Peptides against a protein of PDB entry 5A53. Designs and how they scored, part 164

Target 1, 230 residues: chain A of PDB entry 5A53
Amino acid sequence: LVENVKQALFIPGQSCNKNLHDIMVDLSALKKPDMKRFNRKNDIHPFEDMSPLEFFSEKNDCSLMVLMTSSKKRKNNMTFIRTFGYKIYDMIELMVADNFKLLSDFKKLTFTVGLKPMFTFQGAAFDTHPVYKQIKSLFLDFFRGESTDLQDVAGLQHVISMTIQGDFQDGEPLPNVLFRVYKLKSYKSDQGGKRLPRIELVEIGPRLDFKIGRIHTPSPDMVTEAHKKP

## One batch from the design tools (peptide; made by RFdiffusion4, then SolubleMPNN)

Design b2_p20_8_s4 (from b2_p20_8, 11 letters changed)
Fold by OpenDDE base, seed 5:
Structure b2_p20_8_s4 (fold): chain B 230 residues (1-230), chain A 20 residues (1-20)
Amino acid sequence: as target 1 above (230 residues)
Amino acid sequence: VELGDIYTFNSVTESTLVYK
């Protein structure tokens, strides 16, 4: 069963500012062509009322949504929402730290739209801790793209790296997740008549440090339904 | 950045892409 590519909807909230808008533009560029953006601000408070998001999910046929809001308490907040059957599956607030870098801050490189990213995850908690497991699942799901049986190595363009910033113990605040994007540069090195591929990673942006905010987890029933293979 | 496991959607490769 080839699952349809999940579409993402980026929604500026009422409090969306210029910086957050720029972040939205750059991050959403990585999701092209499977991305829609609203041009108008929408007054949505997902942790108070989820119904507007469910409406937008259905109306736009997007199972992925990102709400862009900013306040003193939750500055540069990107709320990532997933829906199943146009009902809220899970949500997570990821606040972008002020040290962010935009694509314009990096050397311009040619980028082909529609190529799937590779992922790297650094930190054991991505496999063991429920919050980081959700983050891992979210980003893999967000950027999965088209299901292809054979990924031609030639079709690999960029790597998304996600790193948990440091170790933490139970009861401590959850460390930030460092989001980095790299482009693969392949060089053919002729060493002694054997062409060995040399691969270099070049950061292309955006550079985002995510502080974890509020989380909504799916109901057990929704988990069961979402994992049912049709 | 210690490149951990590189996940391609079709395969997990443990190889650090940095060929020294």
Scores: peptide ipSAE 0.019, ipTM 0.455, DockQ to the pose 0.304
Fold by OpenDDE base, seed 1:
Structure b2_p20_8_s4 (fold): chain B 230 residues (1-230), chain A 20 residues (1-20)
Amino acid sequence: as target 1 above (230 residues)
Amino acid sequence: VELGDIYTFNSVTESTLVYK
């Protein structure tokens, strides 16, 4: 069963500002063509009432949503939401630090829309810590795209790198997740008569440092249902 | 380790590239 590509809906919240809008545009560009954006601000508070998001999920047939809000306490906040059966599965707040870089801050490289990114995860906690496991799951799910049987290596255009910024102990604040996007450049290197493909990674943006905020985890029942392969 | 602006990979291991 070729699972339908999950569509993402980007929603400007009422407090969405220009910087956050620009971040939204750049991040959503990586999800093209499987992305929708609202042009109007919507007054949504997902940790108070999830019903509007479920409504939007169903109305737009989007199982992925990103709500863009900003406040003094939660500046540049991207709330990532996943739905299952148009019901909220999980949510996580990821606040973009002020040191962000937009696509315009990098050298413009040709980008083919629709190519699947590769992922790299740096930090053991991505496999062991519940929050980072959720982040890993979220981003893999968010950018999975179409399951093409064709491992066309030629179709590998970019790598998304996610790094946990430093070590942490139990009870300490969770380190930021460094989000980086690289384009693969293949160079024909003639070393010793064998053309070994040389692959270089060039950062293309956006560059985002995510501070982890509030989290909503799915119920055990929803987890079971979501993992049921038909 | 944060990847810098440009990195050259001579080999990509399956362990470093998670495509699920």
Scores: peptide ipSAE 0.018, ipTM 0.450, DockQ to the pose 0.099; fails the geometry check
Fold by OpenDDE base, seed 4:
Structure b2_p20_8_s4 (fold): chain B 230 residues (1-230), chain A 20 residues (1-20)
Amino acid sequence: as target 1 above (230 residues)
Amino acid sequence: VELGDIYTFNSVTESTLVYK
C-alpha cells in the first residue's frame, strides 16, 4: 500500500509571538516539502471549537496541523492536530519550554530537504502510557514522509530523538518530552589502512522540551476506521 | 546519547495511523 504523504499545515494563532513563530519555522523545515504555513494569524481555539480546523484541513488538503498559540497558562503552545477524512482525529498540546534552541543556535551543516528521519524513543511509557503512545504515534506519523520501497541508506541523514524526562508514577504530572534532532556525520577513520567509516551524531536543532497539555482522543469508531487497511 | 531502538519509516508499527 503506497500511502500518500501526509501534508502538514502550520497555523499561527492569534496569540502567536516571535519566539513561537521562529520555532514554527524551524520545526516546519523538517517537514519540507510536505508543509504549508499560514502567514496570517488565525483566531482558533481548538478545544472550544474544532470546526475551523476541519475547514482548514479540507481546504488545504492537510491531515496534519500545528496551531501556534501562547498565553500565561499555555506559553509557547504547539497544538498538534490530526484529521481523518478532514474530521478531527486527535489533538495534543505541547508547550515548548523557555530553554529551546533554534537552528541558528547550532553549527550550520549541509542538509538536504526532504530526506526521511530516523526516530528513537527513550522511555517505556512511549509503548504503554496512552498519552505518550499518542505522542509517539503523532511524531512518527508527522515525519513519515513518502513510503519508499527502497531502503536507501543514502536517504537517511538525521535522527529525531524523543525522551521522556524522568520516571513517573500514576497520578503524577507527566514528564516533559525532550525533542532533539541529530545529523549523521561520517568520518573517514584512518586506522591501519582500513578506512572504517566512523558515524557521529551531531545535534542540529531545533532543541525543544515539550510540556504536555490538553489532549483530545478519537472515538473508538474513529480509531477503527483509521486503522482499517484498505 | 543513549539511542534506544531506531525506528525507520519502512517498518509498520502499531502506532502508525494509515489514512486512506
Scores: peptide ipSAE 0.028, ipTM 0.554, DockQ to the pose 0.233
Fold by OpenDDE base, seed 2:
Structure b2_p20_8_s4 (fold): chain B 230 residues (1-230), chain A 20 residues (1-20)
Amino acid sequence: as target 1 above (230 residues)
Amino acid sequence: VELGDIYTFNSVTESTLVYK
């Protein structure tokens, strides 16, 4: 099944600051070439009125959107939006903690644009809890790239790791999600005439700890339609 | 780095939405 690559639109909100701008630039770089960024701030409040986002989705042909806003209540807030048929499917606020690291904080490594990442998820709740299931679905969908049935190991360059920070019980605040990006570094090892490849993971950034905010979930009917294979 | 299950995008997962 060949699916069109989903395009992402990064939108600075009215309250977007320098830190959020830098985070936006670094995160969007991982989505190249399937990414657009607005240079101007837009006054959008998606949990009050979703219509501007639906408009942007349609006009820019982007089914993925990220809105960058910041306030005292929701500092460094990245609202991730998915659309289906240019209508809002789901939304989730992920607030970046102050301990974030940018790409510039890590050793510069050679990187090929457009290669598909691998993903790892740490925490049982990614498969059982509805909020973390949505987060897992979102990030897999966001970075999926071109759909192919071919396993191209040569096309594997980096791993995105997502970890739920600690255990939690019902009624407790949801733990943060730790977002980490690693590059696969291959070493040629010649031991006794046998070339044994050694692969190591090197963190390349950005490093983001996400605090979970407000969520909009799709209707059961929208879920059925969005997962319907042609 | 503690690694869990590795997901590759070479397979269709139930977690991805069909683009329509």
Scores: peptide ipSAE 0.032, ipTM 0.529, DockQ to the pose 0.254

## One batch from the design tools (peptide; made by RFdiffusion4, then SolubleMPNN)

Design b2_p21_3_s1 (from b2_p21_3 with F3Y V9L K10Q G11S)
Fold by OpenDDE base, seed 2:
Structure b2_p21_3_s1 (fold): chain B 230 residues (1-230), chain A 21 residues (1-21)
Amino acid sequence: as target 1 above (230 residues)
Amino acid sequence: MSYTFEELLQSLEEANNADLP
Protein backbone atom coordinates (compact mmCIF):
# COMPACT_ATOMS: atom_id res chain seq x y z
CA LEU B 1 0.00 0.00 0.00
CA VAL B 2 1.63 3.23 -1.11
CA GLU B 3 0.43 5.53 1.65
CA ASN B 4 -0.45 8.81 -0.01
CA VAL B 5 1.92 11.54 1.14
CA LYS B 6 0.06 13.84 3.52
CA GLN B 7 -0.24 17.38 2.21
CA ALA B 8 0.38 20.32 4.54
CA LEU B 9 -1.43 23.67 4.46
CA PHE B 10 0.22 26.68 6.11
CA ILE B 11 -2.30 29.34 7.14
CA PRO B 12 -1.37 32.83 8.33
CA GLY B 13 -3.80 33.90 11.04
CA GLN B 14 -5.01 37.46 11.47
CA SER B 15 -2.23 38.15 14.00
CA CYS B 16 0.54 36.63 11.83
CA ASN B 17 3.67 38.82 11.90
CA LYS B 18 6.89 38.98 9.84
CA ASN B 19 8.79 36.60 12.15
CA LEU B 20 6.04 33.98 11.93
CA HIS B 21 5.89 34.42 8.17
CA ASP B 22 9.66 33.84 7.89
CA ILE B 23 9.44 30.80 10.20
CA MET B 24 6.51 29.48 8.13
CA VAL B 25 8.51 29.85 4.91
CA ASP B 26 11.54 28.05 6.33
CA LEU B 27 9.64 25.23 8.04
CA SER B 28 7.43 24.69 4.99
CA ALA B 29 10.53 24.40 2.79
CA LEU B 30 11.23 21.08 4.58
CA LYS B 31 7.77 19.82 3.49
CA LYS B 32 8.22 20.59 -0.23
CA PRO B 33 6.76 19.51 -2.60
CA ASP B 34 3.84 18.40 -0.35
CA MET B 35 2.97 21.87 0.93
CA LYS B 36 0.54 24.72 0.24
CA ARG B 37 0.62 28.21 1.76
CA PHE B 38 -2.09 30.81 1.97
CA ASN B 39 -1.02 34.36 1.20
CA ARG B 40 -4.06 35.92 2.87
CA LYS B 41 -4.55 36.21 6.60
CA ASN B 42 -7.51 34.26 7.97
CA ASP B 43 -9.28 35.01 11.25
CA ILE B 44 -9.28 31.49 12.72
CA HIS B 45 -9.55 30.54 16.38
CA PRO B 46 -9.21 26.73 16.29
CA PHE B 47 -9.84 26.17 20.01
CA GLU B 48 -13.12 28.14 19.77
CA ASP B 49 -14.36 26.97 16.35
CA MET B 50 -12.70 24.17 14.38
CA SER B 51 -15.14 24.30 11.42
CA PRO B 52 -13.05 26.72 9.27
CA LEU B 53 -10.07 24.35 9.52
CA GLU B 54 -12.18 21.34 8.56
CA PHE B 55 -13.44 23.33 5.57
CA PHE B 56 -9.86 24.21 4.54
CA SER B 57 -8.74 20.59 5.02
CA GLU B 58 -11.44 19.32 2.66
CA LYS B 59 -11.21 22.17 0.11
CA ASN B 60 -7.41 21.90 -0.20
CA ASP B 61 -7.12 18.12 0.33
CA CYS B 62 -4.72 18.69 3.23
CA SER B 63 -4.68 16.43 6.29
CA LEU B 64 -1.97 18.58 7.91
CA MET B 65 -2.38 22.26 8.75
CA VAL B 66 -0.30 24.89 10.54
CA LEU B 67 -1.96 28.08 11.75
CA MET B 68 0.39 31.02 12.39
CA THR B 69 -0.82 33.41 15.13
CA SER B 70 0.72 35.74 17.71
CA SER B 71 -0.66 37.33 20.86
CA LYS B 72 0.67 38.62 24.20
CA LYS B 73 -0.18 35.24 25.82
CA ARG B 74 0.77 33.07 22.81
CA LYS B 75 3.65 34.78 21.02
CA ASN B 76 4.87 33.21 17.75
CA ASN B 77 2.27 30.45 18.00
CA MET B 78 2.22 27.63 15.47
CA THR B 79 -0.95 25.57 15.89
CA PHE B 80 -0.36 22.19 14.29
CA ILE B 81 -3.57 20.46 13.20
CA ARG B 82 -4.16 16.98 11.85
CA THR B 83 -7.40 15.88 10.23
CA PHE B 84 -8.86 12.47 9.55
CA GLY B 85 -11.62 12.32 6.94
CA TYR B 86 -11.37 16.15 6.90
CA LYS B 87 -12.42 16.23 10.59
CA ILE B 88 -10.10 17.55 13.30
CA TYR B 89 -8.11 14.66 14.76
CA ASP B 90 -5.72 16.56 17.03
CA MET B 91 -4.26 20.03 17.59
CA ILE B 92 -1.25 21.39 19.46
CA GLU B 93 0.03 24.92 20.01
CA LEU B 94 3.81 25.21 19.67
CA MET B 95 5.09 28.71 20.42
CA VAL B 96 8.47 29.59 18.89
CA ALA B 97 10.84 31.20 21.40
CA ASP B 98 12.51 34.51 20.45
CA ASN B 99 15.94 32.83 20.06
CA PHE B 100 14.91 31.22 16.75
CA LYS B 101 17.24 31.09 13.75
CA LEU B 102 16.19 31.08 10.11
CA LEU B 103 17.80 29.19 7.21
CA SER B 104 19.52 32.47 6.29
CA ASP B 105 21.42 32.36 9.62
CA PHE B 106 23.19 29.14 8.56
CA LYS B 107 25.66 28.27 5.84
CA LYS B 108 23.66 27.54 2.71
CA LEU B 109 24.10 23.91 1.82
CA THR B 110 22.61 22.42 -1.31
CA PHE B 111 20.01 19.74 -0.66
CA THR B 112 17.66 17.75 -2.86
CA VAL B 113 14.02 18.76 -2.43
CA GLY B 114 11.63 15.94 -1.58
CA LEU B 115 14.04 13.71 0.34
CA LYS B 116 12.49 12.28 3.49
CA PRO B 117 14.18 13.55 6.65
CA MET B 118 15.13 11.09 9.34
CA PHE B 119 14.20 11.87 12.93
CA THR B 120 15.93 11.60 16.26
CA PHE B 121 14.14 12.17 19.57
CA GLN B 122 15.99 12.96 22.80
CA GLY B 123 14.09 12.51 26.05
CA ALA B 124 12.28 9.51 27.53
CA ALA B 125 9.03 11.50 27.73
CA PHE B 126 8.63 11.20 23.92
CA ASP B 127 7.74 7.55 24.57
CA THR B 128 5.95 7.90 27.94
CA HIS B 129 4.25 11.30 28.36
CA PRO B 130 0.99 11.84 26.37
CA VAL B 131 1.86 15.36 25.19
CA TYR B 132 5.35 14.46 23.99
CA LYS B 133 3.98 11.28 22.38
CA GLN B 134 1.57 13.50 20.44
CA ILE B 135 4.45 15.81 19.41
CA LYS B 136 6.55 12.81 18.27
CA SER B 137 3.60 11.38 16.33
CA LEU B 138 2.78 14.77 14.80
CA PHE B 139 6.30 15.51 13.53
CA LEU B 140 6.83 11.98 12.22
CA ASP B 141 3.48 12.21 10.42
CA PHE B 142 4.10 15.76 9.21
CA PHE B 143 7.48 15.06 7.58
CA ARG B 144 6.82 11.50 6.44
CA GLY B 145 7.37 11.75 2.73
CA GLU B 146 6.88 8.88 0.34
CA SER B 147 7.18 5.48 1.97
CA THR B 148 10.44 4.83 0.22
CA ASP B 149 11.99 1.71 1.63
CA LEU B 150 14.52 2.96 4.23
CA GLN B 151 17.07 0.97 2.17
CA ASP B 152 17.92 4.09 0.16
CA VAL B 153 20.15 5.38 2.99
CA ALA B 154 22.23 6.77 0.12
CA GLY B 155 19.48 9.39 -0.22
CA LEU B 156 19.58 10.41 3.46
CA GLN B 157 20.44 14.10 3.55
CA HIS B 158 18.58 15.54 6.54
CA VAL B 159 18.12 14.70 10.18
CA ILE B 160 15.47 16.43 12.26
CA SER B 161 16.40 16.36 15.94
CA MET B 162 13.79 16.97 18.63
CA THR B 163 15.03 17.32 22.22
CA ILE B 164 13.08 17.88 25.43
CA GLN B 165 14.82 20.76 27.22
CA GLY B 166 15.62 19.26 30.62
CA ASP B 167 13.89 17.03 33.13
CA PHE B 168 10.48 17.71 34.64
CA GLN B 169 8.20 16.25 37.28
CA ASP B 170 4.45 15.71 37.29
CA GLY B 171 2.62 19.01 37.73
CA GLU B 172 5.58 21.10 36.50
CA PRO B 173 5.44 23.17 33.30
CA LEU B 174 6.36 21.04 30.30
CA PRO B 175 9.90 21.78 29.04
CA ASN B 176 10.36 23.22 25.56
CA VAL B 177 11.04 20.99 22.57
CA LEU B 178 14.24 21.94 20.76
CA PHE B 179 13.79 21.53 17.00
CA ARG B 180 17.05 21.25 15.03
CA VAL B 181 17.75 20.32 11.41
CA TYR B 182 21.05 18.81 10.30
CA LYS B 183 22.57 17.84 7.00
CA LEU B 184 24.53 14.60 6.94
CA LYS B 185 28.06 14.84 5.58
CA SER B 186 29.84 11.60 4.85
CA TYR B 187 33.63 11.59 4.88
CA LYS B 188 35.88 8.71 3.95
CA SER B 189 38.29 8.42 6.87
CA ASP B 190 41.49 6.59 5.90
CA GLN B 191 42.32 5.52 9.43
CA GLY B 192 44.51 2.39 9.50
CA GLY B 193 43.38 0.83 6.20
CA LYS B 194 39.74 0.51 7.35
CA ARG B 195 37.74 3.09 5.44
CA LEU B 196 35.19 3.76 8.15
CA PRO B 197 32.66 6.26 6.86
CA ARG B 198 32.73 9.23 9.20
CA ILE B 199 29.42 11.04 9.36
CA GLU B 200 29.21 14.63 10.50
CA LEU B 201 26.02 16.52 11.25
CA VAL B 202 25.95 20.13 10.10
CA GLU B 203 23.13 22.32 11.37
CA ILE B 204 21.26 23.92 8.45
CA GLY B 205 18.21 25.43 10.19
CA PRO B 206 15.70 26.51 11.01
CA ARG B 207 16.42 26.42 14.75
CA LEU B 208 13.18 26.52 16.75
CA ASP B 209 12.58 26.16 20.48
CA PHE B 210 8.92 25.21 20.92
CA LYS B 211 6.99 26.13 24.04
CA ILE B 212 3.98 23.84 24.41
CA GLY B 213 0.55 25.51 24.55
CA ARG B 214 -3.02 24.22 24.30
CA ILE B 215 -3.78 20.72 23.08
CA HIS B 216 -6.80 19.06 21.54
CA THR B 217 -6.73 15.27 21.76
CA PRO B 218 -8.73 13.01 19.44
CA SER B 219 -11.88 11.30 20.60
CA PRO B 220 -11.49 7.56 21.32
CA ASP B 221 -13.72 6.88 18.31
CA MET B 222 -11.46 8.89 15.99
CA VAL B 223 -8.38 7.09 17.36
CA THR B 224 -10.03 3.76 16.55
CA GLU B 225 -10.97 4.89 13.03
CA ALA B 226 -7.52 6.38 12.32
CA HIS B 227 -5.81 3.11 13.35
CA LYS B 228 -8.00 1.08 10.99
CA LYS B 229 -5.77 0.31 8.08
CA PRO B 230 -7.90 0.32 4.97
CA MET A 1 28.88 12.86 20.00
CA SER A 2 30.26 11.03 17.00
CA TYR A 3 27.83 8.28 16.25
CA THR A 4 28.96 5.47 14.06
CA PHE A 5 26.99 5.33 10.83
CA GLU A 6 25.39 2.11 12.08
CA GLU A 7 24.40 3.63 15.46
CA LEU A 8 22.91 6.64 13.72
CA LEU A 9 21.04 4.43 11.23
CA GLN A 10 19.69 2.23 14.00
CA SER A 11 18.52 5.24 16.02
CA LEU A 12 16.89 6.69 12.91
CA GLU A 13 15.23 3.40 11.95
CA GLU A 14 13.82 3.00 15.47
CA ALA A 15 12.48 6.56 15.42
CA ASN A 16 10.98 6.25 11.92
CA ASN A 17 9.40 2.85 12.54
CA ALA A 18 7.42 4.14 15.50
CA ASP A 19 3.78 3.32 14.84
CA LEU A 20 1.84 6.38 13.83
CA PRO A 21 -1.74 6.42 14.74
Scores: peptide ipSAE 0.031, ipTM 0.701, DockQ to the pose 0.563
Fold by OpenDDE base, seed 3:
Structure b2_p21_3_s1 (fold): chain B 230 residues (1-230), chain A 21 residues (1-21)
Amino acid sequence: as target 1 above (230 residues)
Amino acid sequence: MSYTFEELLQSLEEANNADLP
């Protein structure tokens, strides 16, 4: 079953600023060609009314959406939305910290369009804690291209790393998620007649530290329907 | 230089904790 590649829609909110626009451009570049961007600001408040997002999901045939907003309480906020049957499945607010780096801050490396990124997740909470499980699921779903059975490991050029920033206990604020993108460079090292492939990681950007905000979890019924293989 | 997946992960953790020069 070739799962159709999920299309992403990037939406500037009314409070979208230049920094969020630049972040949107750079993050959406990793989703090409399966990405649309709106050029106009839209007044959308997804935790108050989800109907505009459901309308955009259906009208644009996009099951992934990212709303770009900024306020004093929620600065540089990226609301990630998933839909199922054009209805809201889940939502999460990820606020980008001010220490972000754009693709322009890194050495421009030529990338081949259409290669699937490898994901790495650092932190046990990605497999145990509900919020970090949702983040892991979201990013895997967002950047997984076509499920080709040929994982051409030889074609693996990009690694997306997601790290939980430090340990936390129950009742403590949830640590940030460190988002990093690397290009794999393979070198032939000639060490004593054994050609060991030397792999180097080169950060290519963007660099984003995500503070976790509000979350909307799917209803049990929506979970059941979304897991039904057609 | 990471020869193993674990060494790759360690290099990623170190890179995530390193300030960009």
Scores: peptide ipSAE 0.027, ipTM 0.611, DockQ to the pose 0.055; fails the geometry check
Fold by OpenDDE base, seed 5:
Structure b2_p21_3_s1 (fold): chain B 230 residues (1-230), chain A 21 residues (1-21)
Amino acid sequence: as target 1 above (230 residues)
Amino acid sequence: MSYTFEELLQSLEEANNADLP
């Protein structure tokens, strides 16, 4: 069964600004070709009414959505939404900190569109804490692309790194998630006869520090249905 | 030469810990 690649829909909210638009363009470039973007702003408040998102999911055949909004309380907010059967499965607000870098801030490197990135997750909470488990699941699901068995490491061009910014205790504010994108460069160093292949990781952007906002979690029933392999 | 996944991970850790400009 070729699992159909999940399509992503990027939606500018009414409060979408230039910075969020630029972030949207750069982040969505990593999801090509499996990405759509709306050119028009839409007045959507997903934590008040989810029905417009369910409608867009069905109409566009997109099980992944990203809503771009900004307010004083939730500046540079990217709401990531997943649907199952065109119904809301989960949602998370990830607010981009002001220290973000765009692809234009890095050395332009050619990359092949459609290659599946590898992921690295730094921080034990990605495996233990419910919120960080949801973030890990979301980003893996978002960028997984075609489930080809052979991730030929030779075809590996991109690594997405996600790091929890520091330690935290129960009841403390959740640390930011540091999103970084690297390109793998293989250098054949001809220096001195031992061709030790050198892999170099080069940051290519975007660089995003995500502050965690509001979350919607799936019902146990939806979790069970979503994990049923057809 | 296939880099070991370990060498790749180490390079990833080094890159994540590097003070990127």
Scores: peptide ipSAE 0.021, ipTM 0.568, DockQ to the pose 0.072
Fold by OpenDDE base, seed 4:
Structure b2_p21_3_s1 (fold): chain B 230 residues (1-230), chain A 21 residues (1-21)
Amino acid sequence: as target 1 above (230 residues)
Amino acid sequence: MSYTFEELLQSLEEANNADLP
């Protein structure tokens, strides 16, 4: 079953600044061609009223949305939204730390548009903790691309790495998620007759450290409906 | 040479655990 690639809509909020705009441009480049971007700022407060996002989801046929806002309390905030049947499924605030790097900070490597990235998740909490499970699910869904049965490993040029920054206990603040993007470089190693291709990872950007903010989780009924494969 | 997905993952884990300069 070729699932239709989920389309993403990037929305600058009223408080969107230059840094967030640049981050939005670079992150959205990883989702090409399956992305739309608004050029105008929109006054949207998703945790107060979700109805404008549902309207944009339906109007643009986008099941993925990213709202770019910035305030003193929530600096460089990327609100990731998923919809199911154009209704809000889940939301998460991911605030980009000030140490971010743009694609311009890395050596311009040719980016092949439309290649499915490989994902790596570092940290046990991605499989156990509900918030990190949601983050894992979100990013897999966001960048999943076409589910071709032929995972031609030869076509894997990009790796998205997500790492939980350190260990934490129950009741502690949730550690940041380190978002990194690498290009795979294959070298023919001429070591001793076994041509083991050496694979090297080269960071290509963007580099984003995400601080976790507010979360909206789906109702149990919406979870059940969304997991019903047609 | 077609790497298996597992061999690629292992090489990535090794490269990620190696001090990225």
Scores: peptide ipSAE 0.019, ipTM 0.551, DockQ to the pose 0.061

Design b2_p21_3_s2 (from b2_p21_3 with K10A G11S E13Q N16Q P21A)
Fold by OpenDDE base, seed 2:
Structure b2_p21_3_s2 (fold): chain B 230 residues (1-230), chain A 21 residues (1-21)
Amino acid sequence: as target 1 above (230 residues)
Amino acid sequence: MSFTFEELVASLQEAQNADLA
């Protein structure tokens, strides 16, 4: 089943600063052409009132949203929202650590817009822990574009890597998720008349370390409904 | 681009390990 590409809406909140704006621009560039950005700040508090986000989802026909806010408690906060039938399905706060790098911090490489990245997830918790399972699902939904059963390895230009930063036990704070983007470079090594293919990964940015914040999980009924619609 | 899946996996593992170091 070819799922329609999910459209993303990037929303600067009232507390959006220059750093968050720059992060928003760079992250949304990876979602082109399937993204919209608001230029105006919007006073939205999704964990207090979700209604404005549902309105924007419907009005803009976007099932993915990212709200950019910053406070002393939640610095560089990216709230990722998914909707189903223009109603909130789930939300997660991912706070960007101060060590972030923008696309301008890396060597500019030509890439084809609209190609699907390959994903890699490092850490067993991505398959077992509810929060990391949600993060995995979210980022796959966000960047995979059209669901094709065939991973066209031949057309692969870039990889998104997500890594859980260290081990953790029950009751401990959840480790950060390291978000990295790489371009694949293929080299033909002429060693002794045999062309051996060599692959190199070149980081292209942005580089983001995500601290996990508040989470909204869907009701069991919404989970059942979302899995029934192809 | 001609590469094996194994070569790609190895390169990814190296990159991920470098981020954790």
Scores: peptide ipSAE 0.238, ipTM 0.821, DockQ to the pose 0.089
Fold by OpenDDE base, seed 5:
Structure b2_p21_3_s2 (fold): chain B 230 residues (1-230), chain A 21 residues (1-21)
Amino acid sequence: as target 1 above (230 residues)
Amino acid sequence: MSFTFEELVASLQEAQNADLA
């Protein structure tokens, strides 16, 4: 089944600041060409009223949305929203820590637009814990272009790494998720006349540490419907 | 680019470990 590439809409909220704007630009660059951005700020409060997001989803034909807001309580907040049938499926607040790095902080490397990144998830909780499972699902949905069964490893240029920052027990605050983007560099090392392939990962940015905020989980009915679509 | 899956995994693990250090 060729899953259609999900389109993303990036929405500056009313409280969107320069840092969030820069983060939005850099993160959205990874979603090109399947990305739209609003240039105007929108007063949206998704955990109070989801209807504006459903409207934007339908109007822009985007099943992925990212709302950029910032407050004292929720600084550098990226609310990731997924829709199904233009209705809210799930939402998660991911607040970017102040230690973020932009693409401009890294050595500019040329990359081919439209190549799918490979994802790596580090931390058992990505497979077991409901919140981290949602994050994993979200980011896979967000950056997976056309699901071609044969990820031609030969065409792999980028790796997105997501790491849970440390272990945690039940009832403890959820550790941050470290978002890293690497470019693959292949070197042929001549060791003793045998060219051994050497792969190096070069971080290209952005570097984002996500603090987990509020979550909206899908209704059981929507889960069932979403899994029925071939 | 011919690289082994093992080399890629190793490089990823190194990068991830370095980020946690």
Scores: peptide ipSAE 0.263, ipTM 0.833, DockQ to the pose 0.089
Fold by OpenDDE base, seed 1:
Structure b2_p21_3_s2 (fold): chain B 230 residues (1-230), chain A 21 residues (1-21)
Amino acid sequence: as target 1 above (230 residues)
Amino acid sequence: MSFTFEELVASLQEAQNADLA
């Protein structure tokens, strides 16, 4: 089965600043080789007009897009877009909090390009709440694609952890999603004469706390079409 | 790298808890 790895397109918006550009570079590095980046700023407002994104999806053969914008109201805003048949399926704004860390802020650890990360999701809402379900689905699609192949745990080099920052009730603001990237280090512990394999997680970055913004949910018809496996 | 899935999950839980503390 040829794994149809979804391609991602990173688009600097007109308001893309240096910090957001650096975030874009670091996050997109995790998607290599299945990533394209525009070098030019594009004036796109996806919640006003989605047509430019559909055009870019088709032209670049990318079913994943990330629009980088920043304003006073929506600072460090990453709009994640998925398309189906080059039509907008869903969108979500994820604003990066100011406490972000870049890859350069961590000890340079080489990671092998093209290895699929393992994902972990912490928080019951990832399985129950529609917004967090969308986030979970999005990030799985973004980094794993449709591969149902049992992750060879032996080949696992890095883990992406997503954690909901605290509990919330109905009507309360949705907690941030903490995005963390870890490299697995295996070491043999010589405790008691048996070399027990131990795993250490080393954070490698980027470190991103996502504040949830606006959401576009797919139409019921598009959901049905997208789940129709041929 | 020989590690158990359980060890990995435990390490992840520890890392996640550290971010929430």
Scores: peptide ipSAE 0.222, ipTM 0.819, DockQ to the pose 0.089
Fold by OpenDDE base, seed 3:
Structure b2_p21_3_s2 (fold): chain B 230 residues (1-230), chain A 21 residues (1-21)
Amino acid sequence: as target 1 above (230 residues)
Amino acid sequence: MSFTFEELVASLQEAQNADLA
């Protein structure tokens, strides 16, 4: 079953600023061509009323949405939303730390559009902790593209790395998630007459440190329906 | 591109550790 590529909609909220706009542009560039952006600000508060997002999901045929908002309590906030049957499945707030870097802060590298990135997740909590499991699922779903059975390792150009920033105990604040994007550079080194293949990772951006905010989890019934393969 | 998965993982680990330093 070739899963259809999920379409993403990027929505500037009423409090969207220049920094969030720039982050939105750069992150959405990684989702091309399967991305739409609104040019107008929309007054949406997803944790108060989800109906506007469900409307946009259906109207734009997008199962992925990102709402860009900023406040004193939730600065540079990216709310990631997934829908199933145009109903809200889950939501998570990821606030971008002030140390972010844009694509323009890195050396421009040519890349082929449409190649699937490889994902790496560093931190045991990505497999055990419910919040980090949701983050892992979300980002895989967001950037996975068309499932081709051919793991064409030969076509791998990009790696997206997600790292939990440090260890934590129960009851402690959840560490940030470090989002990094690398281009793979293959070169042959001649060492002692043997050409050894070497790989260099070149960061291409954006560089984002995500602070975790509010979360909406799906109902058990919706989880069951979403996992039913037709 | 001829690389092993192990070489890629090692390079990623180095990059990730550099971000945590």
Scores: peptide ipSAE 0.256, ipTM 0.834, DockQ to the pose 0.087

